# Peptides against a protein of PDB entry 5TUV: the designs that were tried, part 180

Target 1, 107 residues: chain A of PDB entry 5TUV
Amino acid sequence: KEVIDRLRYLKAEIEDLELKERELDQQKLWLQQSIKNVMDDSINNRFSYVTHEDICNCFNGDTLLAIQAPSGTQLEVPIPEMGQNGQKKYQINLKSHSGPIHVLLIN
Target 2, 107 residues: chain B of PDB entry 5TUV
Amino acid sequence: AQECQNLEVERQRRLERIKQKQSQLQELILQQIAFKNLVQRNRHAEQQASRPPPPNSVIHLPFIIVNTSKKTVIDCSISNDKFEYLFNFDNTFEIHDDIEVLKRMGM

## One batch from the design tools (peptide; made by RFdiffusion4, then SolubleMPNN)

Design b2_p26_7_s4 (from b2_p26_7, 12 letters changed)
Fold by OpenDDE base, seed 1:
Structure b2_p26_7_s4 (fold): chain B 107 residues (1-107), chain C 107 residues (1-107), chain A 26 residues (1-26)
Amino acid sequence: as target 1 above (107 residues)
Amino acid sequence: as target 2 above (107 residues)
Amino acid sequence: DEYLKNLEKFKERAENSPVGFKVKIL
């Protein structure tokens, strides 16, 4: 019957989709590792920077803070809740475990 | 049949996950390309200038950009070792990672 | 709202990237 045939078709398709998903997972892992390797290269690391002009060209009209920190630095932002003064709380918490954090005011 | 409906739901979930994974993979590809282009640009620029940029004029990866109104009051508390930062804002802000900045730069 | 949308998008990108900040929206 049509229902039985549909079940068989769906099961076969799901099997194919499962294979596709695993393929994508593997590709993602390889690409992530590739990016790490490229960025960890000594020459690439030496030239892995942007300029003040680069940032200014991307943004305008506001205060821009550039925060540089070691990879893996923890960044926490609380959901804005009303504070004691009745104002929503807007906050950024940063914690590095491997080196100092640097902050630069762009404009 | 209920079984058929269940499998169709599962099929749809898998299709959505695959779509998400494909998008994530593309994002990583663009990230790697952008980084390589950045390195190439900087190497060329330093060769032309016959010197590296001033140490305080560049922002090394990884970094984030915090964008907020010029009227926003920002308070910053820093630990002695500069491993921990606490930023308080009296208004909303935007956070952008280095990947997004590279995209905006056309890398 | 727009503030939270920006944060979530930032978080998603950070989680996908193999390098950079580890982001928690609390």
Scores: peptide ipSAE 0.716, ipTM 0.935, DockQ to the pose 0.855
Fold by OpenDDE base, seed 3:
Structure b2_p26_7_s4 (fold): chain B 107 residues (1-107), chain C 107 residues (1-107), chain A 26 residues (1-26)
Amino acid sequence: as target 1 above (107 residues)
Amino acid sequence: as target 2 above (107 residues)
Amino acid sequence: DEYLKNLEKFKERAENSPVGFKVKIL
């Protein structure tokens, strides 16, 4: 029947999609590891920086803070809620476990 | 009929996930390319200048950029060891990672 | 809103990257 044929087609397609999804998962993991390796290379790490000029060229007009920290540093931003003074609170909480955090005012 | 509909829903879910994974993979590819280009740029620049940039003139990866209005009041509390930072803003802000900055730089 | 939208985009990129900050929007 037509319904049976449609079922067979859908099942076969879903199976192909499952294979594709697994392929993409493996590619992602491989690329993530590749990036880590490239970033951890001593020569690359030595030259892994941007300048103040670079930042200023990307953003204009407003206050710019640059925050540099070790990889793995925890960054938490609470969902804005009304404080005791009736104002929404906007916060950034940072916690490093492997080194100091550096903050620079760019503008 | 109903079984066909169920499989079609599943098919669509898988297609959407695959699309998301493809996008994520593309972002990782661009990240790696951008980083390699950054390293090449900096290596060349230092060779031409015959010296590295001053320590406080550059921002090492990983970093984030916080962008807020010039009128925004920012309060910062820092731990003694500089491992913890608490930022309070009286208005909204934007956060940009180094990946986005590299994209804006044209890397 | 726009504020939360921007934060979510930032979080999404951070989670996809194998390096950098560990982001939590709470």
Scores: peptide ipSAE 0.714, ipTM 0.935, DockQ to the pose 0.859
Fold by OpenDDE base, seed 2:
Structure b2_p26_7_s4 (fold): chain B 107 residues (1-107), chain C 107 residues (1-107), chain A 26 residues (1-26)
Amino acid sequence: as target 1 above (107 residues)
Amino acid sequence: as target 2 above (107 residues)
Amino acid sequence: DEYLKNLEKFKERAENSPVGFKVKIL
């Protein structure tokens, strides 16, 4: 019957989609590793920077803090909660495990 | 049939996941391209200048940009080893990673 | 909430990247 045919078709399609999803997962993993390798290359690392001008061209009219830290640095932002004075708390917590954190005021 | 409907739901779930993974993969591809372009730009610039930029004039990857109003009061507590930072803001802020910055730069 | 929306978007991008900050929105 029509339903049986539809079921067979759907099962076959789902199988194909599963293969596609796994393929994408593999591609993502390899690309992520590739990016790590490119970033860790000594020559690339030497030139892996932006300028103050670059940042200023991307943003306007506000206070800009640039925070540079080693890869893997932990960044935590709590969901805003009311403080003792009734003010919502807006925070950034940073923890590095492999090197110092550097903060620059851009604007 | 109910079974047919269940498979169609599963099919749709897989399609959505695949779409998301494709988008993520594209972002990674763009990230790698942007980084390579950045490195190329900086190498060329330093060759033309015959010197590296001043140390405090550049921001090395990885970095984040914190953007907040000029009126926002920012307090910062730093550990002695500069491995930990605590930022307190009296108002909302935006955080942007280096990937987004490179995109905005047109890399 | 626009603030939280922006943070989540940032987190999503950061988690996709193989390098950079490890982000937790708590």
Scores: peptide ipSAE 0.715, ipTM 0.934, DockQ to the pose 0.870
Fold by OpenDDE base, seed 4:
Structure b2_p26_7_s4 (fold): chain B 107 residues (1-107), chain C 107 residues (1-107), chain A 26 residues (1-26)
Amino acid sequence: as target 1 above (107 residues)
Amino acid sequence: as target 2 above (107 residues)
Amino acid sequence: DEYLKNLEKFKERAENSPVGFKVKIL
């Protein structure tokens, strides 16, 4: 009897959780689209930038490169493997399809 | 008994997925809020200055920040396709997206 | 290691965002 009751309870709870998960999926999609719309707005796009000072305030000490590129630009980082000289390779590959990539040395 | 155990495992998996989705949703909410705050800040700043910032003084979204040691040697090459870039580092680096930068800025 | 850990966190955030770079850690 206890097992039967537990079984019924679990099935009912799982059904509720399925509904909740689907709700969250829809909310995520909605919010993602909302963010796209907000960022694509002409006024927002005009003011969607940070300053060199902003970056310097967030980081210190090391070499900082700022790389600006169009949305959708592909960024690939290979898992470090030994190169021909026996040194691990640390690389960033960038491929843009819609516009130029801009690189700035911050410090 | 075994069927109850199977359902309990499924229940737990769903609960974990829901938790992950809730976290992802919160990150998106924060992203949108941060962006809106950034736009407001920049609009206000330009209004007070009565001019836009110099073009080379700002970094437009989307961008990434690459952070590496001052001792790291960085080589950059541009392919024949001028939209493709290859960065080579002789040591490790960190990559930070604009979302993280906005968070660090307190947006 | 720490290098890969940081890259994975970066990738995870990028994949969740609807805008920005499309990240592949190969």
Scores: peptide ipSAE 0.715, ipTM 0.934, DockQ to the pose 0.867

Design b2_p26_8_s1 (from b2_p26_8, 9 letters changed)
Fold by OpenDDE base, seed 5:
Structure b2_p26_8_s1 (fold): chain B 107 residues (1-107), chain C 107 residues (1-107), chain A 26 residues (1-26)
Amino acid sequence: as target 1 above (107 residues)
Amino acid sequence: as target 2 above (107 residues)
Amino acid sequence: MIKITFLDYPVPDPPNLKKVPLSELS
């Protein structure tokens, strides 16, 4: 009886958790769509930028590259491997499908 | 019983998924707020200056920041249409997305 | 927003690319 009651309790709780998870999934979809709508708004899009000063305030002392790329751009970072000259290769590969990529040297 | 134990494991798995989904939702909310704050800041700044910023003085979203040492040698190969980029570094680098930058900016 | 993929193999140089000095990127 005790084991049976525990089983029933657990099954009921799992069912409730399934409902909660589906609710969260739906909320995520709505929120993602909301963000997209806000960013795609013509006025918001016009002002959706940061300045060189903004970036410099976030980072100190290093070389900073800003890479502006369209949504959906593919960024590939290979695992560093030894090159022909004996040094490791550190690479970034970018591929855009919808527009040109723009790169700025910040400092 | 074994069945009870299996259900308890399943329950815990679902609880953890729910927890991480809740966290993801909170991050999305913060992203949306940060973006709106950025837009508001820039709109106000341009109103005060009575002009838009120079084209190459700002980085439009979406973007990423590449951070590396001042001593790092960077080679960049670009396709003719600027849809494809290959970066080679002689040392390690860090990549930061625009979301992280907005957080660091206090948006 | 940007898809990031970590590859476990070397990526060859894409064709039809030109080298650009860092100083000319801005």
Scores: peptide ipSAE 0.113, ipTM 0.849, DockQ to the pose 0.637
Fold by OpenDDE base, seed 2:
Structure b2_p26_8_s1 (fold): chain B 107 residues (1-107), chain C 107 residues (1-107), chain A 26 residues (1-26)
Amino acid sequence: as target 1 above (107 residues)
Amino acid sequence: as target 2 above (107 residues)
Amino acid sequence: MIKITFLDYPVPDPPNLKKVPLSELS
């Protein structure tokens, strides 16, 4: 009897949790669409930038490259492996499908 | 008893997944706010200056930042249409997306 | 915005690429 009641309770709670999860999924989708709409707005797009000063203030005195690439650009970073010369290879591969990539040396 | 235990495990798994989704949703909200704040800042700044910033002084979203030591040697290979980039580093590097930059900026 | 993929194997150098020194980047 006690076990049966617990089972009923748990099943009902799991059902409620399933509903909650679906609600969150929907909210995420709507919010993502909202962000996209805001970013795609012509006025907002015009002002969607950061300055060199902004970047420099965010990082220490290392070499900083800013890579501006269209949404959907593929960024591939292979796991560092030993090269033929005995040195680990550190690589970044970028491939855009919707526009040119622009690279700036910040620091 | 075993069925009850299985449902309790399932319940806990769903609760954790919901928690993660709630966190992700909050992150998206913060991203939207940060972007709006960025746009407002830039809009106000350009109004005060009565001119847009120089083209090479700003980085338009979306972008990424590559951070590496000043001692790191960087070789870049670029396709003719600038759709493909290959970076080779002789040392480690860090990659930061624009979202993280906006966070560091306090947007 | 940008799709990030971590690969567990080396990617060969694409053809028709021009090597550019960092100093020439702006």
Scores: peptide ipSAE 0.111, ipTM 0.847, DockQ to the pose 0.632
Fold by OpenDDE base, seed 1:
Formats: structure tokens, sequence, C-alpha cells
Structure b2_p26_8_s1 (fold): chain B 107 residues (1-107), chain C 107 residues (1-107), chain A 26 residues (1-26)
């Protein structure tokens, strides 16, 4: 009886958790769409930028490059391998399909 | 019973997934708030200056930041239409997305 | 926003590219 009751309880709880998980999945989807809508708004888009000063204040970096590219741009970073000259290759490959890429040297 | 134990493991697994999804939702909410705060800041700043910033003085979203040593040699190859970029570094680099930048800005 | 893909193999140079010094990037 005790085992049977425990099984029944656990099954019921798992069903409740399944519902909760589906609810969270739906909320995530709606929130992602909301963010997209906010960013695509004409007024928000006009003011969706940061300054050079903003970037400099965020990093103690030595050399900072800002790469502005359209959403959906493909960024590839291959695993470093030895080059022909014996040094490792550190690369970034960018491919846009919807617009030009802009690169700024911040410092 | 073995069945009871299996269900308890499943219950715990689902609880952990739910916790992770809740955390992801919180991050998305913070991203949306940060973006709205950025827009509000920029609107106010442009109103005070009575003009938009120069086009080459700002980085429009979406963007990434590449951080590397000042000693790092960077070579860049660009396509004619600027849709494709190839960066070569002689040393390691870090990549940060715009979301992280907004966080560091305190938005 | 930007799709980031880490590859386990080198990516060849795309065609029709020109080398640009970093100093010219602004």
Amino acid sequence: as target 1 above (107 residues)
Amino acid sequence: as target 2 above (107 residues)
Amino acid sequence: MIKITFLDYPVPDPPNLKKVPLSELS
C-alpha cells in the first residue's frame, strides 16, 4: 500500500512538472518574440547603439575591435591549428547574407 | 521498489530542467530591460545635444567586440561588397557579444 | 543575434578578398 501510494503520488507530481515545463517553454518563445519586436521597432532601432566610450569603459582590453553586422551573420572561429610557418592560426571568419559588415577600431 | 526509484530520479531531472529554464527566462527579461534602458539613454543624450551622433562614432546593434593584446598582429581580408571578412591573429583573442556589453554598462 | 560557430577544421580563404591593414579599419 505504501509503495503503491508513493507511485501514485510521484506520477501525479511528474505530470504537474510536465505542465510547468511546457508553460516555461511557451513563455520563452513569447519573450523571444517580444524582444525581437522591441528591437525591430523603428524608434528603438534608431537609438540601438553604443559609443566608443561605452566600449572603452567596459573593457581593460589592449586592442578592441567592434564588429557590427546584420542579424543572422555567420561567425566562424576555427580551432587553432599550426600554420605553414609553424605558428598557430587564430582566425575569425564572418559571412553576412543581408548587408555589409562594419568594423571599428576602438583603441 | 525500483519503479519508485526511477520515478524519483525522473522527478529530480525535471525539477532541474525547470530551474534552468526559469533562469534563462530571467536572463531574457534582463536583456529586454537593458535594451530599453539603452534606447532611453540615447534618446535623452541626443535631445540634450540637439543632434544625432556622428555615424562613425557609434556601434549599432547587433555587434560583437573582439579583444586582444596590443602586441597581437591582426590581418584582415575583406570582400568587395563587405559581406565577408577574414581576420587572422598571431595570438589569442576574446569575443564578447552586445548583451554582455550592455550588462557591463549597467543597463 | 550573430550566429557563432566553432569549427574543428580550418576555413579556407574566401575568394575575391583583399588584405587591409588594421590602421585602415575605422
Scores: peptide ipSAE 0.103, ipTM 0.847, DockQ to the pose 0.623
Fold by OpenDDE base, seed 4:
Structure b2_p26_8_s1 (fold): chain B 107 residues (1-107), chain C 107 residues (1-107), chain A 26 residues (1-26)
Amino acid sequence: as target 1 above (107 residues)
Amino acid sequence: as target 2 above (107 residues)
Amino acid sequence: MIKITFLDYPVPDPPNLKKVPLSELS
């Protein structure tokens, strides 16, 4: 009796959780689309920028590169491996499919 | 007994996934708010200045920030169309996305 | 948003690339 009741309870709860998970998945998709729409708006797009000062205020003391690339650009960072000279290779690979990449040296 | 245990494991897995998805949704909401605040700030700033900022003084979204030591040697290979970039560093670096920058800016 | 991928193997040098000094990127 007790085991059977527990089984029924768990099954019912799992069904409720499944519904909740689907709801969250849909909400995520809607929100992602909403963000995209807001960012793609002509007026918002015109003002979707930060300044050099903004960046400098966020980071201290190091060399800063700003890489502006279109949405969907692939950024690949290989795991550092030992090179032929015995030094680790630190690399960043960028590939855009929709437009040019722009790089700025901030400091 | 075994069936109950299996369902309890499944229940717990679903609960954890739901929790993760809820957190992701909250992050997306904050991103949207941050972006809207950025746009409002920039609109107000340009209205006060009665002109847009100089073209080379701003970084348009989306972007990333790469920071490394001032002693780091950076080599960059670029395709003719600027669709592909290969960066080589002789030391470690950090990458920060535009979302993190907006957070640091207090948007 | 930029898609970030961490690879466990080195990426070969893409063809048709040329080195550009960092000073020319600003």
Scores: peptide ipSAE 0.051, ipTM 0.841, DockQ to the pose 0.657

Design b2_p26_8_s2 (from b2_p26_8, 12 letters changed)
Fold by OpenDDE base, seed 4:
Order: structure tokens, then sequence, then C-alpha cells
Structure b2_p26_8_s2 (fold): chain B 107 residues (1-107), chain C 107 residues (1-107), chain A 26 residues (1-26)
């Protein structure tokens, strides 16, 4: 009796959790769309930038490259493997489909 | 007994997924707020300066920051249309996205 | 030191890649 009651309770709870998970999935989708809409707004888009000073204040002492690329640009980082010369390969591959990529040396 | 155990495992798995999704939603909300704050800051700054910033002084979203040692040699191969970039580093590097930068800026 | 080379052909995709789409704030 106790096992049967526990099974029924668990099944009912799982159904409630399924509903909650679907709700969260929809909320995520709505929020992502909301963010996109805000960013794509003509006025907001004009002011969607950071300055060199902003970047310098966030990072210290190293070489900083700022890479501006269109949304949807593919970023590829190979797993470091030994190259032909016995050195590990550290690489970044960028592929844009909608516009040019711009690179700035910050320091 | 076995069925009860299976359902309890499933219940726990769903609860963990829900918790993760709730955390992701909170992160997205913070990102949206950060972006709005960035836009407001820039609008106010341009109003006070009565001019837009110089074109080469700003980094438009979306972007990434690559951080590496000043001793790192960076080879950059660029396609003619600037749609493809290949970076080769002789040492390790770090990548930071615009979201992280906005967080560090306190937006 | 940064060396820049312009290519007249597409960049070849290496193997064993971590692919991440670049997106802002989402």
Amino acid sequence: as target 1 above (107 residues)
Amino acid sequence: as target 2 above (107 residues)
Amino acid sequence: MIKITYLNYPVEDPKNLKKVPLSSLS
C-alpha cells in the first residue's frame, strides 16, 4: 500500500515538473527574443558599444585584441594538439556569414 | 520497489534540470539589464559631449576579447573579404565575451 | 608581435574544433 501510494505520488509530481520545465523553456525563448528585439532596435544598436577605456579597465597587463564580428559568426577553437614541429597549436578560427570582422589592438 | 527507485531518480534529474534552467533565466535577465544600462550610459555620454565618439575608439557589440601574454607572437590570416580570420598563437590565450566585459564594467 | 597576412583563398577548417556561435548577451 505504501509503495503504491508512493508511486502515484511520484508520478503526479513528475507530471507537475514536466509542466514547470516546459514553462521555463518557453520563458527562455521569450526572453531571448526580447533581448534580440532590444538589441536590434535602431536607437539601441547605435549605442551598443564599449570604449577602449572600458576594456583597459577590465583587463590588465597583457596583449588585448578586440574582435568585433556580426552576430552569428562562428568561433572555432581547436583542441591544442602537437604540431609538426612538436609545438602545441593555439588557434582561433572565425567565419562570418553576414559581414566583415574587425580587429583592434587595445594594448 | 525498483519502479519507485527509477521514478525517484527521474524526479531528482528533472529537479536539477529545472534548477539549472532557472539559473540560466536569471542570467539572461541580468544580461538584458546590463545592455540597457550600457545604452543609457552611452546616450548620456554622447549628449554631454555633443558628439559621437571617434569611430576607432569604440567596440560595437557583439565582440570578443582575446587576452594573451605580451610575449606571445600572433599570426593573423585574413581573407580578402575579411569574413574569415585565422589566428595562430605561439602560446596560450584567453577568450572573454562581451557579456563578461559588461559584468566587469558593473553594468 | 602581430603578423597580418591577407589570403586570397578560404581558410581551411582544422580538425577537432570547439564551435561556438558568436552572439551578444544571449
Scores: peptide ipSAE 0.062, ipTM 0.859, DockQ to the pose 0.050
Fold by OpenDDE base, seed 1:
Structure b2_p26_8_s2 (fold): chain B 107 residues (1-107), chain C 107 residues (1-107), chain A 26 residues (1-26)
Amino acid sequence: as target 1 above (107 residues)
Amino acid sequence: as target 2 above (107 residues)
Amino acid sequence: MIKITYLNYPVEDPKNLKKVPLSSLS
């Protein structure tokens, strides 16, 4: 009886947890759509930028490249391997499908 | 007994997954707030300056920041239509997204 | 130092890539 009662309790709790998880999944989807709508708003889009000063204040001492590209742009970083010249390859490959990519040297 | 133990393991698994989803949801909320704050800042700044910033002085979202040593040599290959970029570095680099930048800015 | 080269052909797709969509507030 004790084991049966424990099983019944656990099954009921798991059902409650399943409901909670589905609720969170739905909330995430709605919030993601909300963020998209806010960013796609014409006024918000006009002012959706940072400055060179903003970037410089966030990072120190090194070369900073800012790469602006459309949402959905593919970014590829190959695993560092030895090249033909015996040097490790450190690469970034970018491919956009919806617009040009713009690069700025910050410092 | 074994069935009870299996359900207890499943219960714990679901609890941890729910916790992770709750954290992810909170991060999305903070991202939305940060974006709205950025827009407000920029609107106010342009009003005070009575003009928009020069086009090459700002970085429009979405973007990434590449950080590397000032000694790093960077080779950038660009397609004719600017849809494809290939960066070659002679040393390691770091990549940061716009979300992280907004966090560092205190938005 | 940055060197820029303009290409008239698509960039090759290397093997052994870590592929990540460009990050954005979404």
Scores: peptide ipSAE 0.061, ipTM 0.863, DockQ to the pose 0.051
Fold by OpenDDE base, seed 2:
Structure b2_p26_8_s2 (fold): chain B 107 residues (1-107), chain C 107 residues (1-107), chain A 26 residues (1-26)
Amino acid sequence: as target 1 above (107 residues)
Amino acid sequence: as target 2 above (107 residues)
Amino acid sequence: MIKITYLNYPVEDPKNLKKVPLSSLS
């Protein structure tokens, strides 16, 4: 009897959790669309940038490259493997589909 | 008994997944706020300066930052249309997205 | 948003690319 009651309770709770999860999925979708709309707004887009100073304040001591690419750009980072020259290859592959990629050396 | 245990495991799995989704939702909210703050900052700055920043002095979103040692040799191959980039490093590097940069900026 | 994909296999060099020194990038 106790086990049966527990089973009923658990099944009901799981059903509620399923509803909650779907609600969160919907909220995420709406928020993502909202963010996209805000970023695609002409005025916001005009001012959607950071400065070299901003970047330098976030990082220190190393070479910094800023790579500006359009949304949807594919970035591939192969796992470093030993190359023909006997050293590991560290590589980044970028492929844009909607516009040119712009690279800036920050420091 | 075993069925009860199975449902309890499922319940816990769903609870954890919901928790993760809630965290991701919070992150998106913060991203939107950070972006709006960035836009407001830049609008105010340009109003004060009565001019936009020089084109090569800013990095437009979306972007990534590549961070590597000052000693790292970087070779870059670029397609004619600038849609494809191949970076070769002789040492390790780190990649940071614009979201992380905005966080580090305190936006 | 940039999609980041980590590959667990070697990637061949793209065709028709021009190698440019870092110092010439702007």
Scores: peptide ipSAE 0.053, ipTM 0.848, DockQ to the pose 0.636
Fold by OpenDDE base, seed 5:
Formats: structure tokens, C-alpha cells, sequence
Structure b2_p26_8_s2 (fold): chain B 107 residues (1-107), chain C 107 residues (1-107), chain A 26 residues (1-26)
């Protein structure tokens, strides 16, 4: 009796959790769409930038590259491998499909 | 019973997923707020200056920041259409997304 | 120091890549 009751309880709880998870998935979708709408607004888009000062205030002491690319641009970082000269290869590969990539040296 | 144990494992798995999704939703909310604050700041700043910033003085979203030592040699290979970039570093680097930058800016 | 080289052909992708979409507010 106790085992059967426990099984029924667990099954019911799992069903409730499934409903909750679907609700959260829907909320995420709505929020993502909201963010997209806000960013796509012409006025917001015009003012969607940071300055060199902003970046310099966030980081110090090193070389800073700012890479601006369209949404959906693919970023690839290979696992460091030994090069022909015995040095590890540290690389970043970028591929855009919707527009040019722009690079700025900040510091 | 073994069936009870299986359901308990499933229950726990779902609870963890729900927790993760809740956290992701909160992060998205904060991102939206940060973006709106950024836009507001920039609008105000341009109003005060009575002009937009110079084109090369700002980084438009979306972007990433690459941070590396000042001693690091960076080779950048660019396609003719600027859709593909290959960065080679002779030392390690760090990548930070625009979301993290906005957080560091206090947006 | 930054050296820029312009290529007349697509950039070859190395093997063993960790692929991540460029982050954006979304």
C-alpha cells in the first residue's frame, strides 16, 4: 500500500513539474521576443553602443580588441594545438553570414 | 521499489532543469533592463553633447571584447568582404561578451 | 602589436574547434 501510494504521488508530482517546465519555456520565448523587439526598435538601435571609455573602465592593463559583428556570427576557438614551430596555437575564428565584422583596438 | 527510485531520480532531474530555467529567465530580464539603461544613458549623453559620437569612438552591439597581454602579438587575417576573420595570438587571451560588459558598467 | 593580413580566399577553419554563437542580448 505504501509503495503504491508513493508511486502515485511521484507520478502526480512529475506531471506538475512537466507543466511548470513548459510554462517556463513559454515565458523564455516571450521574453526573448520582447528583447528582440526592444533591440530592433529604430531609436534603441541608434543608441545601442558602448564607448572606449566604457570598455577601459571594465578592463585594465592589457590589449583590448572590440569585435562588432552581426547577430548569429559564428565564433570558433580551437583547442590549443602545437604549431610547426612548437608553439601552441591560440586562435579565434569568426564567420558572419549577414554583414561585415568590424574590429577596434581599444587599448 | 525500483520503480519508486527511478521516479525519484526523474523528479530530481526535472527540479534541477526548472531551477536552471528560472535562473536563465532572471538573467534575460536583467539583460533587457541593462540594455534599456544603456540606451537611456546614450540618449542623454548625446543630448548633452548636442551631437552623436564619432563613428570609431563607439562599439555597437552585439560585440565581444578580447583581452590579452600587451606583449601578445596578434595576427589578424581578414577576408575581402570582411565576413571572415582569423585571429592568431602567440599567447593566451580572454573573451568577454557584451552582456558581461554591460554588467561591469553597472547598467 | 597587431598585424593585419587581407586574404583573397575564405579563411580556413582549424580542426578541433569549440563553436559558440556570438553573444547578443536576446
Amino acid sequence: as target 1 above (107 residues)
Amino acid sequence: as target 2 above (107 residues)
Amino acid sequence: MIKITYLNYPVEDPKNLKKVPLSSLS
Scores: peptide ipSAE 0.051, ipTM 0.854, DockQ to the pose 0.051

